# Peptides against a protein of PDB entry 6B4E: the designs that were tried, part 13

Target 1, 295 residues: chain A of PDB entry 6B4E
Amino acid sequence: TNFDKISKMFWHYKDKIAQIKQDIVLPIKKADVNVRNLLSRHKRKINPKFGQLTNSNQQLFKIQNELTQLINDTKGDSLAYHWILNFIAKAVVHQAETEVRVKPESALPLGKLTLYLLVQFPELQELFMARLVKKCPFVIGFTCEIDTEKGRQNMGWKRNNENKWEDNTSYDERMGGILSLFAIITRLQLPQEFITTTSHPFPIALSWHILARICNTPLNLITNTHFVILGSWWDAAAVQFLQAYGNQASKLLILIGEELTSRMAEKKYVGAARLRILLEAWQNNNMESFPEMSP

## One batch from the design tools (peptide; aimed at target 1 A205 R213)

Design b1_p12_2 (made by RFdiffusion4)
Pose (drawn by RFdiffusion4):
Structure b1_p12_2 (pose): chain A 295 residues (1-295), chain P 12 residues (1-12)
Amino acid sequence: as target 1 above (295 residues)
Amino acid sequence: AAAEQAQAEADA
């Protein structure tokens, strides 16, 4: 892995976040009353819909249809359309760092919803990817030191209610939740309405990049967070990763489960212990996936 | 072959 290229990719998405603020978010303050009214009302209607998803496909389709109508209502104004898509991208990532953090299997319905929106509204793709990278740089394999305040900000750290950094557990759980959503998206087939006509925007090769780049990361930059997101990724995508790459995926899973954990053993990282358990469960022919969605 | 290609992208 050429980590200078990874850094260039990271800063490209960081620049995109700045561009979104300058060209989408700030100009909406100056939009006319019809646009402001529509966006104010629609953002209220959109916000709770992500938490209304269940394990049921019928409920997923209902929410997809409701959101599609609300988004289509904004297409008469390009700025309002891009603003509501940016709002949705932020809301989906927030849902991942809250609900998916507590209930990892909720990444499956949320991933199906997001993937559907990503192809129904393609302008969402760049907005969503930038948001993921800003909030969880592990999705592209970016890692930097967190000894400095700027490094902590670069890596997606947050502060609590007294300018102290959130504890390591809170950060690790958030990163797992966000990365779990992205991992589900990379291993999902497109919905039937698009599977016959459209290329998958975030395919399974992106999962290969995550694993390979963590395995190639200098060991002095590895933390418990790398093991936690790999475990979250495993739960969401390891079965399909093997289906895609076979013996090569097997070699990579062994590398992360046996070698990466062994080389960092003195740190006694909690996430490394869980990743070893996942490796052993697979070796005992008991690799799990999230239960498929109910009707 | 697909894994080799994906690795080439990861090394890039």

Design b1_p12_2_s1 (made by RFdiffusion4, then SolubleMPNN; from b1_p12_2, 8 letters changed)
Fold by OpenDDE base, seed 1:
Structure b1_p12_2_s1 (fold): chain B 295 residues (1-295), chain A 12 residues (1-12)
Amino acid sequence: as target 1 above (295 residues)
Amino acid sequence: SSFEEAQKLAES
């Protein structure tokens, strides 16, 4: 295992968040009033777009075009452009924390939109990953202890306005929502117009990293959340993962579904029980995936 | 172990 590499990646993105605040978010607050007004108008137009997604590809394409135009309108000012991309990154992750959390299949249209934007606007990639890692370190297979305040913060736990930690169920579901989105992105094909000209920014190999890194995580750091997000990943990407890697994928699915759950059986994690059910369904040739979007 | 093998494949 290369835990040092994973840790370095984690802290790289944590530093990136600080850098974004310093170089993008704070400066724009002091920018010209016309720029601030422009961005405020754009925010108001952009925000509703994510909620307008449906299971329709036609609707997706409409929203893609609308967002593309809105983002392009900011390119004349580099700071404004980066600010709007950072806003979009935050908005997408927020959508995963709220909507995908309660309706996992909504990750598919959201993921398609996000992947399109990531390719169309490459500067979004680092902004998006930084936000993902901050909110859900599981996306890069990072885990640390949560017995300390700092550990919980690093793993994306939130406190409310009364400085109380969110409940375990809320955290688990929120992590599951974010991971579902990321899993979908990794297993999606690039839009047809980009396949021959652009490499996938977050390819299916990143799903492999998530699973393998969790498998090699010290058992004393494995929690119910790990199994919850593995279950979320499974629903989002297991079918396509098997298609991509074949027999090697099967081995890894068995490792997480059978071996890892067995090693942690004494904990009686609810998430682990669900993952066992998913494994059994697969063994019975009943692996389910999200339905494809309509034309 | 199978876990170590999985990790090697993931990082290769």
Scores: peptide ipSAE 0.041, ipTM 0.775, DockQ to the pose 0.209
OpenDDE base, seeds 2, 3, 4, 5: peptide ipSAE 0.041, 0.037, 0.033, 0.033; ipTM 0.776, 0.761, 0.751, 0.755

Design b1_p12_2_s2 (made by RFdiffusion4, then SolubleMPNN; from b1_p12_2 with A1S A3F)
Fold by OpenDDE base, seed 3:
Structure b1_p12_2_s2 (fold): chain B 295 residues (1-295), chain A 12 residues (1-12)
Amino acid sequence: as target 1 above (295 residues)
Amino acid sequence: SAFEQAQAEADA
């Protein structure tokens, strides 16, 4: 694992966030009133859609169609189009931070919707990835120290209006929610209409990168959060990961579930204990995946 | 160590 390359990738997306603010978000605030009104109306229509997802594919397809129409309405203005995609990227990540956090299986319909949008609107891909890396650097296997304010900020820690850091549980749960969504996206097949014409924008190989990079991370940088997000990833994608890579996948699962947890045993991390339980379930031929969606 | 060897094998 080349950590210099990972660091460069991390800062690339941090720069992208700054660029998005400068080139998309701020200019719209100064745009024509008609454009601003259009986007305000669309924002109000789009935002509730993510919370309307259920375990129904029929409902998913309905929402996909509605969002497609709303996004297409903005294509006549490049700035408006990119603004609405950036809004969607933020909204999807926010949904992962709030709903997926408390109901991990909700990542499946959200991930299916997101993957559809990423393929249907390719310009969403960089916007979405930038937002993911900002909020949860674990999605690219980036880790830094959190003993400094800047380090915590880089790792996606939030402060309240009183400049107090969020509690560890809140941070862990948010990171778990976001990573669950990303893990789901990496293991989903493309919708049938795109399989022959488009490559997967965030393929299962990105899950490999997450696991391998965490395994190669210096142990002094490993925290409870690393184990929490590995557990979240496991629930979301372990079955499909094994299907994709076979014996090589097994080696990585054993590496994170057994070896990494053993190396960190003295820390008594709650996340590590949960990951051990998942490993044991797998060893007992009881590895579970999220239930498939209904028609 | 076994762990170090496994890390090398898992390196992507």
Scores: peptide ipSAE 0.036, ipTM 0.752, DockQ to the pose 0.139
OpenDDE base, seeds 1, 2, 4, 5: peptide ipSAE 0.036, 0.035, 0.031, 0.035; ipTM 0.751, 0.745, 0.734, 0.746

Design b1_p12_2_s3 (made by RFdiffusion4, then SolubleMPNN; from b1_p12_2, 8 letters changed)
Fold by OpenDDE base, seed 3:
Structure b1_p12_2_s3 (fold): chain B 295 residues (1-295), chain A 12 residues (1-12)
Amino acid sequence: as target 1 above (295 residues)
Amino acid sequence: DEFEKALEEAES
């Protein structure tokens, strides 16, 4: 693991967020009134769609079509198009922070919708990744110290209106929700209409990077959150990960589930205890995945 | 140590 490269990638996306603000978000505030009105209407129509997802593929396809039409309506204006995609990127991550946080299996329909949009609208890919890294640096295996204000900010910690940091449980759950969504995306197959014409934008190899980079992280930087997000990843993608990489995947799962948890046993992390339970379930041939969606 | 060795093997 080359931590210098990971750091460079992290700061690349931080710069991208700043660029998005300057080149997309701020300019729209000064755009023509008709454009602003259009985007306001579309925003109101788009935002509730993510909460309307269920375990039904039929409902998923309906929402996919509705969103596709709404996004296509903006393509006549490049700035408007990029603004609506950036809005969608933010909305998807927000849905992960709120709904997936409390119902992890909801990551599956959300992930399917997101993957479809990422392929249908390629310009969404950089916008989405930048938002993911800002909110949850774990998606690229980045870790820094959280003993400083800047360190906590870099790792996606939030402050309330009273300038107090969020509680540890809230942070852990948010990170778990976001990571669940990303893990699902990496292990999903492309929709049938794209399989022969398009490469997967965020393939299963990115899950490998997450696990390997965490295993190589200095132990003094490992926290309960690392184990929480590993558990979230496990629920979301472990079965498909084993299918993809076979024996090599098995070795890596043992490293995170057995070796990493053992090395940190003195900390008595709740997340580590949960990961041990998942490991034991696998060892007993009881590894589970999220239920498949209905027709 | 054994952990580092195992990690190298897993990444190969």
Scores: peptide ipSAE 0.034, ipTM 0.722, DockQ to the pose 0.096
OpenDDE base, seeds 1, 2, 4, 5: peptide ipSAE 0.033, 0.033, 0.033, 0.032; ipTM 0.721, 0.721, 0.723, 0.719

Design b1_p12_2_s4 (made by RFdiffusion4, then SolubleMPNN; from b1_p12_2, 5 letters changed)
Fold by OpenDDE base, seed 5:
Structure b1_p12_2_s4 (fold): chain B 295 residues (1-295), chain A 12 residues (1-12)
Amino acid sequence: as target 1 above (295 residues)
Amino acid sequence: SAFEQAQALAES
């Protein structure tokens, strides 16, 4: 594993966040009043849409169409268009931090919606990835030490108004929620209307990267969170991952489920115990995936 | 190592 390359990618997206603020978020405040009013109205209409998702494809398609129309309304102004896409990127990740966190299977409809938008509006891809990496560096297999304030910040830890770090459970659950969403996106097929004309923006290979990079992470940097997000990934994508890569996938699942957990056994991480249970379920031919959405 | 091999496969 080339960790220097991963670090460069991490900082690229961190810099992108700063660039977005400078070139998109701040300038819009000085934009024409009509543009600002348009964006305010659209923001209010867009924001609740993500929470309106259900396990229904009909509902999904409805929301896709509504969002598409709202986004298209902004295309006449490049700054407005990029602003609304950045807002959507933030909103999707926020939904993962809140809803997917507590109901992992909700990642499926959210992931389908997100993938559709990523393909329909390609400019969303970099905005979305930047937000993902900022909030959950695990999506690119990045890990650093968390024994410093800067290290914790880099790994997406939040502080409250009293400058106190969030508790471990909150962090683990947020990371799991975000990773679940990303995992789902990587294992989804492109919508039928795009499958012959467009390549998948975040393909299943990115799931392979996550697993392999975590396996190669120095053991002294491995925490309970790593196992939590691996478990989240497993629930979200393991079945489809096996379908995609066959025996090679099996080897990698054994590496994370057996070898990595065994190497860290002395730590008695709860997340590792859960991952072991998932491995054993698979060994007993009982690997499960999220239920498919209704028509 | 097995882990290094996995990474190599991922980057191929």
Scores: peptide ipSAE 0.042, ipTM 0.773, DockQ to the pose 0.228
OpenDDE base, seeds 1, 2, 3, 4: peptide ipSAE 0.042, 0.040, 0.042, 0.038; ipTM 0.773, 0.756, 0.773, 0.730

Design b1_p12_3 (made by RFdiffusion4)
Pose (drawn by RFdiffusion4):
Structure b1_p12_3 (pose): chain A 295 residues (1-295), chain P 12 residues (1-12)
Amino acid sequence: as target 1 above (295 residues)
Amino acid sequence: SEDEEFIEEYEY
């Protein structure tokens, strides 16, 4: 892995976040009353819909249809359309860092909803990817030091209610939740309405890049967070990763489960212990996936 | 080879 290229990719998405603020978010303050009224009303209607998802496909379709109508209502104004898509991208990532953090299997319905929106509204793709990378750089394999305040900001750290950094557990759980949503998207087939006509925007090869880049990261930059996100990724995508790459995926899963954990054993990372358990469960023919969605 | 080309397509 050429980590200079990974850094260039990271800063590209950081620049995109700045461009979104300049060209989408700030100009909306100057939009006419019809646009402001529509966006104010629609953002209220959109916000709770992500938490209304369940393990039921019928409920997923209902929410997809409701959101599709609300988004289509904004297409008469390119700025309002891009603003509501940016709002949705932020809301989906927030849902991943809250609900998916507590209930990892809720990444499956949320991932299906997000993938549907990503192909129904393709302008969402760049907005969503930039948001993921800003909030969880592990999705592209970016890692930097967090000894400095700027490094902590680069890696997606947050502060609590007193300018102190959130504890390591809170950060690790958030990163696992966000990366779990991306991992589900990379292993999902497109919905039937698009599978016959459209290329998957974030395919399974992106999961290969996450694993390979963590395995190629200098060991002095590895933290408990790398093991936590790999475990979250495993729960969300390891079965399909093997289906895609076979013996090569097996070699990579062994590398992360046996070698990466062994080389960092003195750190006694909690996530490394869980990743070893996942490796052993697979070796005992008991690899799990999330239960498929109910009707 | 095909998988390698496919992975390289999405590398950057």

Design b1_p12_3_s1 (made by RFdiffusion4, then SolubleMPNN; from b1_p12_3, 6 letters changed)
Fold by OpenDDE base, seed 5:
Structure b1_p12_3_s1 (fold): chain B 295 residues (1-295), chain A 12 residues (1-12)
Amino acid sequence: as target 1 above (295 residues)
Amino acid sequence: SSLEEEINKYLY
């Protein structure tokens, strides 16, 4: 693992966030009133869509079509188009932080919707990845110290208006929710209409990177959160990961489930204990996955 | 060597 490369990637996306604010978000405030009104209406229509997802594929397809139409309505103005995509990127991540956090299996319909949009609107890919990395650096296997304010900020910790940090449980759950979504996206197949014309924008190899990079992270930087997000990843993608990489996947699952947890046993992390349970379930041929969606 | 590097030697 080249940690210098990972750090460069991290800061690339941090810079991208700043660029988005400067080049997309702020300029739209000075745009024509008709454009602003259009975007305001679209924002109001788009916002509730992500919460309307269920375990139904029919509902998913309905929402896909509605969002596609709403996004296409903005293509006449490049700035408006990029603004609405950035809004969607933020909204998807927010849904992961709030809903997937408390109901991990909801990552499946959200992930399917997101993957569809990422392929249908390629400009969303960079916007979405930048938002993911900002909110949850674990998606690229980035870790830094959190004993400084800057370190906590870099790792996606939030402060309230009184500059108080969020509690550990809240942070762990948010990171788990975001990582669950990303894990689902990496293990989903492209919709049939795109398989022959498009490569997967965030393939299963990115799950490999997450696990391997965490395994190679200096132990003094490993926290309970690392184990929490690994558990979230496991629930979301372990079955499909094993299908994709076979014995090589098994080796990596053993590394995170057995070796990494053993090396950190003295810390008695709750997340590590859960990961051990998941490992044991797998060893007993009882690995579980999220249920498939209904027609 | 890193764990990732060792595993990568055997990846197809």
Scores: peptide ipSAE 0.053, ipTM 0.761, DockQ to the pose 0.100
OpenDDE base, seeds 1, 2, 3, 4: peptide ipSAE 0.030, 0.034, 0.041, 0.036; ipTM 0.722, 0.706, 0.759, 0.716; seed 4 fails the geometry check

Design b1_p12_3_s2 (made by RFdiffusion4, then SolubleMPNN; from b1_p12_3, 5 letters changed)
Fold by OpenDDE base, seed 2:
Structure b1_p12_3_s2 (fold): chain B 295 residues (1-295), chain A 12 residues (1-12)
Amino acid sequence: as target 1 above (295 residues)
Amino acid sequence: SELEEEINSYLY
């Protein structure tokens, strides 16, 4: 693991967020009134769609079509198009922070929708990844110290209006929710219409990177959150990960489930305890995944 | 790191 490379990637996306603000968000405020009105209307229509997802593929396809139409309506203006995609990127991540954190299985329909949009609108990919890395650096296996203010900020910790940090449980749950979504995306197959013509934008190899990079992270930087997000990843993608990489996957699962948890046993992390339970379930041939969606 | 070496040892 080249941590310098990971750090460069992290800061690349942090810079991308700043660029998005300067090149997309701020300029649209000065755009033609008709464009601003269009985007306001579309924003209001798009925002509820992510919460309307269910375990139904039929409902998913309906929402896919509706969003596709709404996004296509903006393509005549490049700035408007990128603005709406950036809005979608933010909305998807927000949905992961709010809904997926409390109902992890909701990551499946959300992930399917997101993957569809990422393929249908390739310009969404960099916008989405930048937002993911900003909110949850774990998606690229980045970790830094959180004993400093800047470190906490870099790791996606939020402060309230009183400049107080969010509580540990809230942070853990948010990170778990976001990571669940990303994990799902990495393990999903492309929709049938794209599978032969398009490469997967965030393939299962990115899950490998997450696990390997966390395993190689200096132990003094490992926190309960690392184990929480590994557990979230496990629920979301472990079955498919094993299918993809076979014995090599098994070795890596043992490393995170047994070795990493054992090395940190003195900390008595709740997240680590849960991960051990997941490992034991797997060892007893009881590994489960999220239920498949209905037709 | 120790874990890095371990990971490398497990991988083909």
Scores: peptide ipSAE 0.040, ipTM 0.740, DockQ to the pose 0.067
OpenDDE base, seeds 1, 3, 4, 5: peptide ipSAE 0.038, 0.034, 0.032, 0.038; ipTM 0.723, 0.719, 0.708, 0.729; seed 4 fails the geometry check

Design b1_p12_3_s3 (made by RFdiffusion4, then SolubleMPNN; from b1_p12_3, 6 letters changed)
Fold by OpenDDE base, seed 3:
Parts: sequence; C-alpha cells; structure tokens
Structure b1_p12_3_s3 (fold): chain B 295 residues (1-295), chain A 12 residues (1-12)
Amino acid sequence: as target 1 above (295 residues)
Amino acid sequence: SALEEEINKYLY
C-alpha cells in the first residue's frame, strides 16, 4: 500500500469540492432568475424520491425514469446540468447518513439507483466520489489522526452550532451508512442495458482497496470506526467479494476478521467484537447477504 | 507492521 498516493488522492477530492463550490454552486446563485426557479422546482421534485425507494424493483425503475427525465430537462444548460448532478450526489450521501445508517439493507435499492445514475450520467461520477471522500474518507482507505481539529475535520467529523463534536456513536453510524452504500455499489452488476457497452465505474476492486489499505494502516491510527465500517462492508458485500476473488478474498476476510481484531484486542472495541461475530458466522457456513429486491 | 508482514505472506 502506497500511502503517499492515497493521500494525494484524498487531497485531490478535497480540492475538487472547493472547485465545485467555486465553479458550480456559487455561479448558480448569480444566474438568471428563470434558471434558478427551474432548479428550485427540480430540487423539490428530486429530493423526496430517494426516500420513496422500497424493496421493489418496479418502484426502483419508476424512480429511475422520473429522475432521468428531470435531469435530462437540464442538459440544455451545462451549469444547470452540473448543479443538479452535484445536488443529487449530496442527496444520495445524505440518504446514506440518515436512512442507511438505521436500516443498512436500504443501501441495496439506493445503490442500484445510484449506479444507474452514475452510468447514465457519467459527469456524476467525479461529483459523487468527491462528496464520498469528503464525508467518509474510508471509501478510499484514507486514515489520519483525529487528536487534532484538522484531523477530525479531514476524517469527516461534524460539529454542531455550538462547535461541539458529534458523539462517537453518531459518527460511527454515519460512516457505516455511507460505506454500506459504497460497498453495495462496488458489488452490483451493471444494469442489463449497459452491461455489454460500459465498464463499471466503481468496480469490486475498490472494495479490495478499502480492506487492504485498512489492514496496512498503522495500528496507532486504527479506531472503533474502522471496525464498524468493516462490519458494514461485510454485511453489504462479503458474499459477492468471495465470489469475485475466491481464495484471495478469503485470506483478506481472515486478515480483517481475525488478525486485525486480535491485534487491537486490548482496546475492546465494540465494532471489533461485532466483526468477530461476523467471522464466526462465516466459519459456521452462515454468511448472510441483504435480501434480494422483489419484482 | 506485523500485519503487513502477514499480508505479504498470504496475498499475491
């Protein structure tokens, strides 16, 4: 693992967030009133759709079609188009922070919708990745110290209006929700209409990167959050990961489930205890995946 | 790290 390269990638996306604000978000505030009104209406129509997802593929397809139409309506204005995609990127991540956090299996319909949009609108890919890295740098296997204000900010910690940091449980759950979504995206097959013509934008190899990079992270930087997100990843993608990489996948699962947890046993992390339970379930031939969606 | 050594032993 080359940590210098990971750091460069992290800061690339941090710079991208600043660029998005400068080149997309701020210019729209000064745009023509008709454009602003259009985007306001579209925002109001788009925002509730992510919460309308269910375990139904029929409902998913309906929402996909509705969003596709709404996004296509903005393509005549490049700035408006990029603004609406950036809004969608933010909304998807927000949904992961709120709903997936409390109902991890909801990552499946959300991930299917997101993957569809990422392929249908390629310009969404960089916008979405930048937002993911900002909110949850674990998606690229980045870790830094959190004993400084800047370190906590870099790792996606939030402060309230009184400048108080969020509690550890809230942070852990948010990170778990976001990583669940990303893990699902990496293990999903492309929609049937794209499978022969398009490469997967965020393939299963990115899950490999997450696990390997965490395993190579200096132990003094490993926290309960690392184990929480590994557990979230496990629930979301372990079955498909084993299917993709076979024996090499098994070795890596043992490394995170047994070796990493053992190395950190003195800390008595709750997340580590859960990960060991998942490992034991697998050893007993009881590895579970999220239920498939209904027709 | 000790864990890095294990990774090198078992992963291609």
Scores: peptide ipSAE 0.052, ipTM 0.769, DockQ to the pose 0.062
OpenDDE base, seeds 1, 2, 4, 5: peptide ipSAE 0.028, 0.037, 0.026, 0.039; ipTM 0.683, 0.743, 0.693, 0.756; seed 4 fails the geometry check

Design b1_p12_3_s4 (made by RFdiffusion4, then SolubleMPNN; from b1_p12_3, 5 letters changed)
Fold by OpenDDE base, seed 3:
Structure b1_p12_3_s4 (fold): chain B 295 residues (1-295), chain A 12 residues (1-12)
Amino acid sequence: as target 1 above (295 residues)
Amino acid sequence: SELEEEINKYLY
């Protein structure tokens, strides 16, 4: 694992966030009043759509179509188009932080919707990755120390209005929610209409990167959160990961479930305990995936 | 580390 490359990638997306603010978010505030009004209306229509997802493919397709129309309405103005995509990127990640964290299986419909949008609107891809990396650096296997303010900020820790850090449980759950979404996206097949004409923007290989990079992370940087997000990943993608890489996948699952947890046993991390339970379930031929969506 | 060595066997 080339950690310098990972760090470079991390900071690339951090810089992208700053660029988005300067080139998209701030300029739109000075845009024509008609454009601002359009975007305000669209924002209000788009925002609730993510919460309207269910385990129904029919409902998913409905929402996909509605969002497609709303986004297409902005294409006549490049700045407006990029603004609405950035808004969507933020909204999707927010949904992962709030809903997926408490109902992990909701990552499946959200991931399907997101993947569709990423393919349908390619400009969303960089905006979405930038937001993911900002909120949850684990998606690219980045880890740094969190014993400093800057370190915590880099790893996506939040402070409230009183400058108090969020509690460990809240952070772990948020990271788990975001990682669940990303894991789902990596293991989903492209929609049927795209499968022969488009490459997957965030393929299963990115899950490989997450696992491998965490396994190679210096042990002094490994925290409970690492195990929590690995557990979240496991629930979201382990079955499909095994299908994709076979024996090589098995090796990685054993590395994270057995070897990594054993190396950190003295810490008695709750997340590690859960991951060991998942490993044991797999060893007993009881590996489960999220339920498939209904028609 | 042992983990690094193991990963290097098949990462490429």
Scores: peptide ipSAE 0.152, ipTM 0.790, DockQ to the pose 0.081
OpenDDE base, seeds 1, 2, 4, 5: peptide ipSAE 0.036, 0.051, 0.048, 0.036; ipTM 0.720, 0.784, 0.766, 0.745; seed 2 fails the geometry check

Design b1_p12_4 (made by RFdiffusion4)
Pose (drawn by RFdiffusion4):
Formats: structure tokens, C-alpha cells, sequence
Structure b1_p12_4 (pose): chain A 295 residues (1-295), chain P 12 residues (1-12)
């Protein structure tokens, strides 16, 4: 892995976040009353819909239809359309860092909803990817030091209610939740309405990049967070990763489960212990996936 | 070595 190229990719998405603020978020303050009223009302209606998802496909379709109508209502104004898509991208990532953090299997219905929105509204793709990379750089394999305040900000760290950094556990759980949503999206087939006509915007090869880049990361930059997100990724996508790459995926899963954990054994990272358990469960023919969605 | 479909960096 050429980590200079990974850094260039990271800063490209960081620049995109700045461009979104300049060209989408700030100009909306100056939009006319019809646009402001519509966006104010629609953002209230959109916000709780992500938490109304369940393990039921019928409920997923209901929420997809409700959101599609609300988003289509904004298409008469390109700025309002891009603003509501940016709002949704932020809301989905927030849902991943809150609800998916507590209930990892809720990444499956959220991933199906997000993937549907990503192809129904393709302008969402760049907005969503930039948000993921800003909030969880592990999705593209970016890692930097966190000894400095700027490094902590680059890696997506947050502060609590007294300018102190959130504890390591809170950060690790958030990163797992966010990366779990992206991992579900990379291993999902497109919905039937699009599978016959459209290329998957974030395919399974992006999961290969995550694993390979962590395995190629200098060991002095590896932390418990890398093991936590790999465990979260495993729960969400390891079965489909093997279906896609076979013996090559097997070699990579062994590398992360046996070798990456062994080389960092002195650190006694909690996530490394769980990744070893996942490796052993697979070796005992007991690899799990999230239960498929109910009717 | 990576498989063919992941042997390249994703485009920007």
C-alpha cells in the first residue's frame, strides 16, 4: 500500500467536506422562504425515519418510499436537493455511530436503506463517502498519529462536555459502528430495481482495501481501534468476503486473525482478543453473519 | 498480492 496515496485520498475527502460547507450548507442560509420552509419541514419529517427501521423488509420499503417522496420534493432546486442529501448523509452516519454502536445488527437494514438511496439519488454517493471518511478514516485505511490535537481531529475523535477527549471506549465503539454500516454496504447486492441496470457504487473490493491497508499499516500506528473495526467488519461481511475471494480471502482473514493479533500481543488489546475468537469460531465451522431480514 | 479488482486505488 502506498500510504502517500492514501493520505492524498484522505485530504481529497476532507477538502470535499469544506466544499460542502462553502457551496451547499452556507448558501442555504440565503435561500428564499419557500426553500427554507420546505427544508425546515422536511428535515423534521426525515430525521426519525432512520430509527423507524426494523429487521422487517416491509418496513424498509415503507421507509424507502417515504424518504424517496420527501427527497423528490426538493429536486426543483439543485441547492435544496444537495442540502437535503447532505443532511441525510450526516443523519445516516450519526445513526451508525449511535444505534449501530449499541445494536450492530441494525447495520443491515440501515445499509439496505442507504444503498437504495445511493443509487436512487446518485449525488448522495460523494456526499456520503466524504462524511464516512471524515468521521471514520479507517473506511479507506487512513491512519495517522493521535499524539497531537490535529492528529486526533484527523482521526475523527470527539470531545465530551468539558473539552476532554471522549474515552477510548466511546471512540472505539463509534468507529466500529460507522465502519459496520460501510462494511454491510460493500457486501450487499443492489436492490432489484437497480441490480439489473446499475453498477454497485461501493462494491466488495472496498472491503479488501480496508483489510489490506490495515495489514500494511506501520505497527507503531496500530491501536485497539484497528482491531475493533476489523471485528465489526467481520461480523458484517466476512461470510460474503469469502464468497467473493475464496482462498485469497481466507489468507487475508488468517493474516488479521492470527498474525496481526500476535504481533500486537503485548498491548493486550480487547479488540484483538475478540478478533481471535472470531477466527477460532470460523476454524470450527461456526462463522456467523447477521440474521437475514424478516418479511 | 491483491486480486485484480482491488489491485488499483479507487478513483478520486
Amino acid sequence: as target 1 above (295 residues)
Amino acid sequence: SPPSDAASYPPL

Design b1_p12_4_s1 (made by RFdiffusion4, then SolubleMPNN; from b1_p12_4 with P2L S4A A7S)
Fold by OpenDDE base, seed 5:
Structure b1_p12_4_s1 (fold): chain B 295 residues (1-295), chain A 12 residues (1-12)
Amino acid sequence: as target 1 above (295 residues)
Amino acid sequence: SLPADASSYPPL
């Protein structure tokens, strides 16, 4: 693990967020009234679509087609196109922070939709990753201290209107929701129509990096949140991760489930206790995955 | 850091 490279990647995406504001979000406010009206209508149509996902593949395909059409309507104007993709990136992450947070299995349909859009619209990839890293740096295995205001901000902690930090439970759940979505994306196969023409934009290797980078993180920076997001990742991707990497995956699951939890045992983290239960379930040949979607 | 196989890929 090269932490300097991870830090550079983290700051690259933080800077990308500032660039998006300057080059996409602010300029569109001065765009032609017809463009602004189009985007306003499209925003209103797009926003509810993410909440209309179910465990049905038929419903997924319907929503994919509807979103594809709505995005294609903006391609004639590069600024409008990038604006709508940035809106989608924000909306997907918001759905992870809200719905996936409370219903982790909802990451599967959301992840399938997101992966489809990432392949159909390659310009979404950088916009989406920038939003993910801003909201949940764990997706690239970045960790910093949270003893400072800047450190907490960098790790995606929010303040309320009274300038108070969110509670630990709220933060842990939000991070778990976002990471569940990302984990699902990494373990999904490309849709059949893309397998022969496109490489996976966020492949299972990125799950390996998350786990490995956390295992290499200085122990003084490891918090309950790290174990919570590892548990969220496990539920979302552990089965498929084992299928992808076999014995190498097994070693890494033992490292996070046994070794990392043991090294942090004195902290009595609730997230670590849950991760230990997941390890023990696996050792008892009872590793579970989210149910597959219906036809 | 936790011990990991240096031959493991992707890299740590």
Scores: peptide ipSAE 0.030, ipTM 0.716, DockQ to the pose 0.146
OpenDDE base, seeds 1, 2, 3, 4: peptide ipSAE 0.021, 0.022, 0.029, 0.020; ipTM 0.674, 0.694, 0.718, 0.667

